# Designs tried in a protein design run: peptides against a protein of PDB entry 4U39. Part 8

Target 1, 302 residues: chain A of PDB entry 4U39
Amino acid sequence: SIKVIGVGGGGNNAVNRMIENEVQGVEYIAVNTDAQALNLSKAEVKMQIGAKLTRGLGAGANPEVGKKAAEESKEQIEEALKGADMVFVTAGMGGGTGTGAAPVIAQIAKDLGALTVGVVTRPFTFEGRKRQLQAAGGISAMKEAVDTLIVIPNDRILEIVDKNTPMLEAFREADNVLRQGVQGISDLIATPGLINLDFADVKTIMSNKGSALMGIGIATGENRAAEAAKKAISSPLLEAAIDGAQGVLMNITGGTNLSLYEVQEAADIVASASDQDVNMIFGSVINENLKDEIVVTVIATG

## One batch from the design tools (peptide; made by RFdiffusion4, then SolubleMPNN; aimed at target 1 V278; its pose is not in this set)

Design b1_p28_7_s1
Fold by OpenDDE base, seed 4:
Structure b1_p28_7_s1 (fold): chain B 302 residues (1-302), chain A 28 residues (1-28)
Amino acid sequence: as target 1 above (302 residues)
Amino acid sequence: SHVLVLPGRNPPVKVYHTEKRTVYVYRP
């Protein structure tokens, strides 16, 4: 089974976004120290952690409280993760619960033998220095606890959205980028009711790889496939170029008019931007909700 | 369901449908 665990407020917002976008073939688990916030989750499984420590009042933006809350609830987390082949741990880093609990949950998943992938955000600079410092500590702990860690630098989202984008929309876009990170992988392996043979190939690309890079490109028009692919490999979300990447997971999503040529063109661009011997798995997705847009998501490892 | 075979590549190893989406998975 594939499990997606949203940890804390940011992680649970991302999980809600995944559910709303019909990311299929995964089990959703919402984890929080705040019982009221947890009740608002759309996830099928809701887990309050640190009930004794926090009394359901949250972590008070303290990562140590988040950590201790997950440690208190270790057995409950183990039970919820039991039998998972893959676990996505998603969180907004910089807060209390997400920053502290996500590494603990990830380690539990890894210790159970699941392929453990972190998909987390760095806070925006405007959230303040304290959040940035807390996030750095949490990200460091996540790197040790996962097979692969995708870090989304939220400040880079500001480079891909309109200059006049409201702050609230920037947070929504961060949730959407987290969704795209999970969906870009899950589409390759998850079928409604079945985890197929393709999991072995994803495991080869993602096992013990440390940090991964994620790029997203969106385009319309006649050269939309090439443009979207070029935008993905040069995405502001990438902290480095993918030229040395030995493993790539790619998703090409378009509407009903997505052509074979467009898919091939996008795949060739991404492959050419990677290592010459790149192991690339890609999904082509026809989404009836898309009209003229092509979306390319690239996750690069190695 | 129509299988999309890309020139010079192996056929998709997996094809599945959701309510709103069709997914084709390719490997090298």
Scores: peptide ipSAE 0.357, ipTM 0.841, DockQ to the pose 0.252
OpenDDE base, seeds 1, 2, 3, 5: peptide ipSAE 0.310, 0.436, 0.018, 0.349; ipTM 0.816, 0.894, 0.412, 0.840; seed 2 fails the geometry check

Design b1_p28_7_s2
Fold by OpenDDE base, seed 5:
Structure b1_p28_7_s2 (fold): chain B 302 residues (1-302), chain A 28 residues (1-28)
Amino acid sequence: as target 1 above (302 residues)
Amino acid sequence: MYILRLKGRPDPAKVYHTEKRTIYVYKP
């Protein structure tokens, strides 16, 4: 099974966005120290951590409280993760619960033998230096606790949105990018009816790879596939070019009008931007909710 | 089933297909 764990406020907002977008083939777990915030989760499984420590009042933006809360609830986390082949841990880094608890949860998943993937955000610069420093510590701890860590630099989201984008919309876009990161991988693995999807091929690309980069491209119109692929490989979210990667995951999603030519064109662009000797998994997905839009997601590992 | 060939790469080692999804696995 594939489990997605949203940790703290940002992680749970991302999980809610995943559920709203009908990300299939995964089980959702919401984890928080704040009982009121947790109650707003759309996840089937809701877990309050650190009930004794926090009394459901949250972590007070302190990562040490988030860490201790996850440690207090270790047995409950282990039981919720039991039997998972893969675990996604998603969080907004820089806060209390997400920053402190996400590395602990990731380590529990890894110790259970699950392929453990972190998908986390760095805070925006406008959230202040304290959040950036807390996030840096949490990201360092995540890197040791996961097989692959995707770090989304929120400041780079400001390069792909309008300069006048309200702060609230910038946070919504960060939640959406977290969703796209998880969905871009899960759509390649969690295919209903494919009993024989060799999870070993995914493990080869993602096991013990450390940091990974993610690019996203969206386009419409006649050249939408090529445009989306070019946007993905040149995405501001990519802190480096994908040509140095040891593994590449690519997903193209379109409506019922997605053609084989469009799939080929997008794949050729991404393949040409990557090393020839890399392991690559490429998926095409039909989403009936997409009309004329194509979405290309690229994840570069190693 | 359509085989997606990529320039300079071997043919996909594995292909998975459903009504809504096609997955290609390329190995060096």
Scores: peptide ipSAE 0.451, ipTM 0.924, DockQ to the pose 0.918
OpenDDE base, seeds 1, 2, 3, 4: peptide ipSAE 0.037, 0.433, 0.007, 0.008; ipTM 0.552, 0.915, 0.360, 0.428; seeds 1, 4 fail the geometry check

Design b1_p28_7_s3
Fold by OpenDDE base, seed 1:
Structure b1_p28_7_s3 (fold): chain B 302 residues (1-302), chain A 28 residues (1-28)
Amino acid sequence: as target 1 above (302 residues)
Amino acid sequence: MYVLKLKGRNDPVKVYYTEKRSIYVYKP
């Protein structure tokens, strides 16, 4: 089974966005220290952590409270994650609960023998230096606790969205990018497509790889596959070029009109931009909600 | 010639050869 665990406010918002987009073949778990925020989760499993420590009032933007809350609730987290083959831990770094609890939850998942993938955001620069410093600490702790950690730099989302995008929409886009990171992997395993990957293939690319970067490209029209692939490999979300990656996981998602030629074209572009010795795997997914769009997601590991 | 073995659940239905790689396509 594949489980997605959203940790804290940002993680739970991302999980809500995943549920709203009907990401299939995954179980959702919402974790928070704030009981009121947790009640707004759409996840089937809702877990309040640190009930004794926080009394449901949240972590007060303190990562140490988030950490202790997860430690208090360790047995409950273990039971919720038990039997998972793969666990996605999603969080917005820089806050109290997400920053502190996500590494603890990730370690629990890893200790249970699940392939543990972190999908986390760095805070926007406008959220202030304190959040950036807290996020750096949380990301460092996540690296030790996961097999692969996908880090999404929120400031780079501002390079993709319109300059006039309201702050609230920038956060929604961060939630959407978290969704795309999880879905881009989970669909390769759980969703039937033109080219399906098994869990063993994904495990080969993602097991003990440390940090990863994600690029996304979306395009329409006659050259949509090539354009989407080019956008993915040049994505502002990629803090480094993919040519240094030891592993590349690619998802090519399109509508019912997605051709094998388009899949090949996209794969060739990504392969050409990657190192010759890179271990690249790719899958193709059919999403009926995509009319004329192709979405290419690239995850560069190592 | 790097063979990108896409290990799908089933045997590859089609193999594409690119300039740099072989791509294995599996049936859904």
Scores: peptide ipSAE 0.012, ipTM 0.403, DockQ to the pose 0.077
OpenDDE base, seeds 2, 3, 4, 5: peptide ipSAE 0.012, 0.008, 0.011, 0.007; ipTM 0.418, 0.355, 0.368, 0.382; seed 2 fails the geometry check

Design b1_p28_7_s4
Fold by OpenDDE base, seed 4:
Structure b1_p28_7_s4 (fold): chain B 302 residues (1-302), chain A 28 residues (1-28)
Amino acid sequence: as target 1 above (302 residues)
Amino acid sequence: MYVLKLKGRNDPVKVYHTEKRTIYVYKP
């Protein structure tokens, strides 16, 4: 089984976005220290952590409170994660709950023997230096607690959206990028497509790999596969070139008209941009909601 | 040349040879 845990406000917003986009084959768990925010979650499983410590009033933007809240609720987290083969831990780093609790939850998942993948955001520069410093500490703790940590630099989202995008929409796009990071991997296992991967293939690429980068490309039209692949490998979300990655996981998602030729073309472009010795695996997914769009997601590990 | 041997699938429906790799396409 695949479980997705949204931790704190940003993680729970991402989980809500996944549910709204009908991401299939995963169980959703919402975790928060704020009971009111947790009530707004669409997840089937809702867990308030640190009820004694916080009294449901949240972590006050303090990562140490988030950490202690997860430690207080360890047994509940263990029970919620029990039997998972794979666990995604998603959070917005820089806050109290997400930054502090996500590493603890990730470690619990890893200790249970799940393939543990962090999908987290760095805060925008406009959220201020305190958020950036807290995020750096949380990301460091996540690296130790996960098999793979996908870090999304929110400032790079501003390069792929309109310059006039309101701050609220920039946060919604960060939630969407978190969704794409989880879905880009989970769909390869859980959703039938033209080329399916098994869990063992994903485990080979993601086990004990440390940091990972994600690139996304979306395109339409006659050259949509090539364009989507080119956009993915040149994505501003890739803080480094795919050149030098030890492993590459690629998802090619399209509508019912996705062809095997388009899948091949996209895969060849990503392979051409990767090192010759890279362990590259790719899958394809059919999503009827994409109509004429192709979405290419690339995860570079190592 | 890492051949991703997809466990439990029948013979590949289509095989593509690219410059860098061989792609095996299996019917779902």
Scores: peptide ipSAE 0.014, ipTM 0.400, DockQ to the pose 0.070
OpenDDE base, seeds 1, 2, 3, 5: peptide ipSAE 0.008, 0.019, 0.009, 0.017; ipTM 0.395, 0.384, 0.362, 0.400; seeds 2, 5 fail the geometry check

Design b1_p28_8_s1
Fold by OpenDDE base, seed 5:
Structure b1_p28_8_s1 (fold): chain B 302 residues (1-302), chain A 28 residues (1-28)
Amino acid sequence: as target 1 above (302 residues)
Amino acid sequence: MTRLEYLKKLFAERKGKSAEFVEVFKGK
């Protein structure tokens, strides 16, 4: 089974966005120290952590409280994650609960033998230096606790959106990028397509790889496959070029009209941008909601 | 064997380069 665990406010917003977009073949778990915020989750499983420590009042933006809250609730987390083959841990770094609890939850998943993937955001620079420093500590702890850690730099989202984009919309886009990171991998396993990967293939690329970068490209029209692939490898979310990656996981998602030619064209573009010795694995997913769109997601590992 | 099952089998047999997998499938 595949489980997605959203940790804290940002992680829970991302999980809500996944549910709203009907991401299939995954079980959703919402974790928070704030009981009121947790009640707003759309997840089937809602877990309040650190009930004794916080009394449901949240972590007060303190990562140490988030950490201790997860440690208090370790047995409950273990029970919720038991039997998962893969666990996605999603959180916004820089806060209290997400920053502190996500590494603890990730370690629990890894200790249970699940392929553990972190999908986390760095805060925007405008959120202030304190959040950036807290995020750096949380990311460092996540890197040790996961098999692969996808870090989304929120400042790079500002390169994709209009400069006049309201702050609230920039946060919604960050939640959407978290969704795309999880869905881009989970669909390769859970959703039938033209080329399905097995869990063993994904595990080969993602097991004990440490930090990863994600690129996303979306396009329509006659050259949509090539354009989506080019956008993915040149994505602002890729803080470094895809060259130098030891492994590449690629998802090519399209509507019912997605052709094997388009899949090849997209794969060839990503391969041409990668090192000759890269272990590249790609899957193809059919999503009827995309109609004429192609979405290419690239995860560069190593 | 469905087209999907055939692709899965070919992919499982051809570990490493996804681009080569798609090319071989087009040629059959």
Scores: peptide ipSAE 0.013, ipTM 0.412, DockQ to the pose 0.080
OpenDDE base, seeds 1, 2, 3, 4: peptide ipSAE 0.013, 0.006, 0.016, 0.008; ipTM 0.415, 0.389, 0.421, 0.405; seeds 1, 3, 4 fail the geometry check

Design b1_p28_8_s3
Fold by OpenDDE base, seed 3:
Structure b1_p28_8_s3 (fold): chain B 302 residues (1-302), chain A 28 residues (1-28)
Amino acid sequence: as target 1 above (302 residues)
Amino acid sequence: MTRLEWLKELFAARKGKSAEFVAVFKGK
C-alpha cells in the first residue's frame, strides 16, 4: 500500500489538493497539532498529534513543539503507517508542525521498512529569514529520515507565475507542485499505464538516494511530448541540471490519445539531457482527465 | 508495430548505452 501523510498546514493543503485532483491508489493521512485546521482536511484519516503538549492549539511556529508533538504521538503514527510499502511525507518547511513533526514521522515510516519519500517546500524569501532558517533545519533532519527527499524551492515558483500573482495563488501553486511530486511517483505504481513500473524498480532508484530535484513540464499540440520533456528538464524547480544525477525517475502522463511514439520521444529527450551512466526509469500513465495535455515529471536523484 | 516490437526497438536503440531502462509491462 501507498500512504501519503500531509504534516502541518502546508502538507494538509497539499493532501487536500491531491484528493481534489483524484490521485488514485493512495491512502491519505492528515497530521496536525492544530485541531481546527485538521478538521478542514479532506483526508479520511485525521490525526491530531501532541494533544497533551499543544492542547490542539498548534505548534506556535516552533519546530521543537512540532517534533515533541510527533514524539508524543509515536504509537499512533506507527499504527497509521503499519503495512505501508511506500510512504510519502509532505510538508511546508519553515512552520512549527511541518518542520518539526515531518522528520519524526518520516523516521517512523523508514523504521517500519517502508520506502520513505519526503516531498517538501522551502518557504518563499518573503516569508522571512526566521522561516528560512527553520526550514533549513527541518530539511537537514528530513535528509537523515527519508530514502529520498524532494525539495521544492518556492521562490522558483515565482519564476513560473506572473509578477502580479497574489500571495494566496503562489501558495496554491506550491500546494499544486507538492501534489505533482507525489502524483508523479504514485501514479507510476498505482495507476495502470502504457508502461508500468514495479515497486522494486522505484525502490532501486529511490532507496537511500538523499536529496532529489523535480522538474515538471506541461504541453499541448503536435509536439506536446517533446515540449513537455524539454520544459521538465529546464524547469525552474531544478536547481541543478539533471546531467549530474545518478538516477532519474520519469513519468509521462497523457490522455487516452497518448502514443508510444510520444512516450519514446519524451524519454529520449530526458535521456539525452542525462549522464550516459544514469540509471533512468520511466513510466507512462493514462489520465482520462488530461485531454490534449502531456505532463512530464522528472525526478533527479543523487 | 506491436507494443512488444516497440519495446524491443527501444531497447535495441539503447544497446550500448549504459542506461538500464527497466520498462516492466505488467499486462494482464
Scores: peptide ipSAE 0.008, ipTM 0.407, DockQ to the pose 0.085
OpenDDE base, seeds 1, 2, 4, 5: peptide ipSAE 0.010, 0.010, 0.022, 0.049; ipTM 0.432, 0.384, 0.439, 0.468; seeds 1, 2, 4, 5 fail the geometry check

## One batch from the design tools (peptide; made by RFdiffusion4, then SolubleMPNN; aimed at target 1 L258 A271 S284; its pose is not in this set)

Design b1_p29_1_s1 (failed a check: too like the target's own chain)
Amino acid sequence: MAEVPDSIGARKLKKRYSSEKVAVGVYKA

Design b1_p29_1_s2 (failed a check: too like the target's own chain)
Amino acid sequence: MAEVPDSIGARKLKKKYSSEKVAVGVYKA

Design b1_p29_2_s1
Fold by OpenDDE base, seed 3:
Structure b1_p29_2_s1 (fold): chain B 302 residues (1-302), chain A 29 residues (1-29)
Amino acid sequence: as target 1 above (302 residues)
Amino acid sequence: SDTELRRKVASRKNKFGGILYFYVGKNPL
């Protein structure tokens, strides 16, 4: 089974966005210290952590409270994660609950033998220095607790949106990028496509890889596969070029008209941008909602 | 068939030395 755990406010917003986009073949768990915020989750499983410590009032933007809350609820987390083959831990770094609890939850998943993937955001620079420093500590702790950690730099989202984009829409886009990171991997395993990957293939690329970068490209038209691939490898979300990555996981998602030629063309572009010795795997997914769009997701590991 | 467990039915090398795997059936996971 594949489980997605949203941790704290940002993680739970991302999980809500996944559910709204009908991401299939995964179980959703919402985790929070704030009981009121947790009630707004669309997840089937809702877990309040640190009920004794916080009394459901949240972590007060303190990562140490988030950490202790997850430690208090360890047995409940273990029970909820039991039997998972793969666990996604999604959170917005820089807050109290997400920053503190996500590494603890990730370690529990890893100790249970699940392939553990973190998909987290760095806060926007405008959220202030305190959040950036807290996020850095949380990301460091996540790196030790996961097999692969995808870090999304929220400031790079500002490069792909209009300069007049309201702050609320920038956060919604961050939630959407978190969704794309989880879905880009989960669909390769859980959703039928032209080229399916098994869990063993994904495990080979993602096990004990540490930090990863994600690029996304979307295109339409006659050259949509090539354009989507080029956008993915040049994505602002990639803080470094794909050259130098030891592993690449690629998802090529299209509508019912997606061809094997388009899949091969996109894969060839990403491979040409990668090192010759890169371990590359790619899958293709059919999503009837995309119509004429192709979405390419690239995850560079190592 | 929709009742078969997922199995690898073919593999193909791409021009870059990567391997494509083709599967049929339901994922047992």
Scores: peptide ipSAE 0.029, ipTM 0.529, DockQ to the pose 0.030
OpenDDE base, seeds 1, 2, 4, 5: peptide ipSAE 0.016, 0.020, 0.017, 0.022; ipTM 0.367, 0.464, 0.395, 0.391; seeds 1, 4 fail the geometry check

Design b1_p29_2_s4
Fold by OpenDDE base, seed 5:
Structure b1_p29_2_s4 (fold): chain B 302 residues (1-302), chain A 29 residues (1-29)
Amino acid sequence: as target 1 above (302 residues)
Amino acid sequence: SETELRRKVASRKNKFGGILYFYVGKNPL
């Protein structure tokens, strides 16, 4: 089974966005120290952690409280994760609960033998230096606790949205990018397409790879496959070019009119931008909601 | 039923006071 765990406010907002977008084949778990915020989750399983420590009042933006809350609830986290083949841990880094609890939850998943993937955000620069420093510590702890850690730099979202985008909309876009990172991988396993990957293929690319980068491209029209692939490999979300990656996981998602030619064209573009010795795997997914759109997601590891 | 509105059906506390909530029914979109 595939489990997605949203940790803290940002992680739970991302999980809500996944549920609203009908991401299939995954079980959703919402984790928080704040009981009121947890009630707003759409997840089937909701877990309040650190109930004795926090009394349901949240972590007060302190990562050490988030860490201790997850440690208090360790056995309950183990029970909720038991039997998972893959676990996604999603969180906004820089806060209290997400920053502190996500590494603990990830380590529990890894110790249970699940392929453990972190999908997390760095805070925007405007959230202040304190959040950036807390996020750096949380990301460091996540790297040790996961098989692969996808880090989304929120400041790069400002390069793909209008400069006048309200702060609230920028946070919603961060939640959407977290969704795309999880869905881009989970759909390859859980959703039949023109080219299917098995869990063993994904495990080969993602096991013990450390940091990963994600690129996303969306296009329509006659050259949509090529354009989407070019946008993915040049995505502002990529803090570095993919040419240095040891492994590449590619998802090509389209509507019912997605052709094998378009899949091959997109794969060839990503391969040409990658190292000659890269281990690249790619899958295709059919999503009837995309109509004329193609979405290319690239995960670069190593 | 799969068409039933989402509702909380159970809760469980761990030995340390953590709370797990279980829901059934369709997630509201």
Scores: peptide ipSAE 0.483, ipTM 0.879, DockQ to the pose 0.020
OpenDDE base, seeds 1, 2, 3, 4: peptide ipSAE 0.017, 0.037, 0.025, 0.030; ipTM 0.375, 0.617, 0.510, 0.622; seeds 1, 2 fail the geometry check

Design b1_p29_5_s3 (failed a check: too like the target's own chain)
Amino acid sequence: MKLFGFGVGKTAAEAIAKMKASMEAFEAS

Design b1_p29_5_s4
Fold by OpenDDE base, seed 2:
Structure b1_p29_5_s4 (fold): chain B 302 residues (1-302), chain A 29 residues (1-29)
Amino acid sequence: as target 1 above (302 residues)
Amino acid sequence: MKIFGFGVGKTAQEAIAKAKESMKKFEAS
């Protein structure tokens, strides 16, 4: 089974976005120290952590409180994650609960023998230096606790959106990028296809790989496949080029009109940007909710 | 959602080749 666990406010917002977009084949778990915020989750499983420590009032933007809250609730977290083959831990770094609890939860998942993937955001620079410093500590702790860590630099989202984009929309886009990171992987594993992915191949590419980079490209029109692929490999979300990566996961998602030619064209572009000696997982997904759009997701590991 | 093409390889070219083969099988089914 695949479990997606959203940790704290940002993680829970991302999980809500995943549920709203009907990401299939995964179980959703919402974790928070704030009981009121947790009640707004759309996840089937809702877990309040650190009930004794915080009394349901949240972590007060203190990562140490988030950490201690997860440690207090270790047994409950273990029970919720038990039997998972893969666990996605999603959080917004820089806050109290997400920053402190996500590494603890990830370590619990890893200790249970699940393939543990972190998908987290760095705060925007405008959120202030304190959040950036807290996020750096949380990301460092996540790196040690996961098999693969995808870090989304929120400031790079501002390069994709209009300059006049309201702050609230920038956060929604961050939640959407978190969704795309999880969905780009989970669709390849959890979606019943004509050809099922061997989970052993996923483990080979994602186990003990440390930091990973993610690129996303979306396009429409006659050259949509090539444009989406070019956008993915040159994505502002990529802190480095995908060349030299030991592993690449590529997902090409389109509507029912996605052609074999388009898939080939997009795949050839990503392959040409990759190292010749790369372990690649390639998948093509039909999403009936996509009309004329093609979405290319590239995850580079190692 | 449906996966209609998949490939794994030690090289990008191998992975893509396998994926193309899998997609051809899908179109023929």
Scores: peptide ipSAE 0.236, ipTM 0.753, DockQ to the pose 0.865
OpenDDE base, seeds 1, 3, 4, 5: peptide ipSAE 0.046, 0.207, 0.024, 0.027; ipTM 0.629, 0.746, 0.475, 0.486; seed 3 fails the geometry check

Design b1_p29_6_s2
Fold by OpenDDE base, seed 5:
Structure b1_p29_6_s2 (fold): chain B 302 residues (1-302), chain A 29 residues (1-29)
Amino acid sequence: as target 1 above (302 residues)
Amino acid sequence: MKEIIGFGVGKTAKEAIEKMKESFLKKRA
């Protein structure tokens, strides 16, 4: 089974966005120290952590409170994650609950023997230096607790949105990028019609790989596959080129009109940007909701 | 409804793409 656990406000917003977009084949868990915020979650499983420590009032933007809250609730977290083959831990770094609790939850998942993938954001520079410093500490702790860590630099989202984009919309886009990171991987594993995907192949590419890079491209029109692939490999979300990666996961998702030619064209572009000896997982997905859009997600590991 | 129409794994990009094509063709056939 695949479980997605959203930790704190940012993680829970991302999980809500995943549920709204009908990400199938995964179980959603919302974790928070704030009981009121947790009640707004759309997840089937809602877990208040640190009830004794915080009394449901949240972590007060203190990562140490978030950490202690997860430690207090360790047994509950273990029970919720038990039997998962894969666990996604999603959070917005820089806050109290997400920054402190996400590494603890990730470690619990890893100790249970699940393939543990972190998908987290760095705060925007405008959120201030304190949040950046807290995020750096949380990301460092996540790196040690997960098999693969995808870090989304929120400042790079400002390069792909209009310069006049309101701050609230920039946060919504960060939630959407978190969704895309989880969905790009989960769709390769949990989508119906996979014949003989050995989960061992996913483990080979993602186990103990440390930091991963993610690129996303979306396009429409006659050259949509090539355009989406080019956008993915040159995505502002990539802090570096995908060349030299030991592993690549590629997902191409389109509507019912997705052709083999388009799939091949996109794959050839991503392959040309990758190492010749890269371990690659490539999946092609039909989503009837995309109509004329193609989405290419590339995750480079190692 | 989402459906995977092709899947490939390889030690090289070329191998993964070839396996994906085979998988794709088998599912549409």
Scores: peptide ipSAE 0.417, ipTM 0.883, DockQ to the pose 0.904
OpenDDE base, seeds 1, 2, 3, 4: peptide ipSAE 0.405, 0.340, 0.344, 0.299; ipTM 0.879, 0.852, 0.852, 0.834; seed 2 fails the geometry check

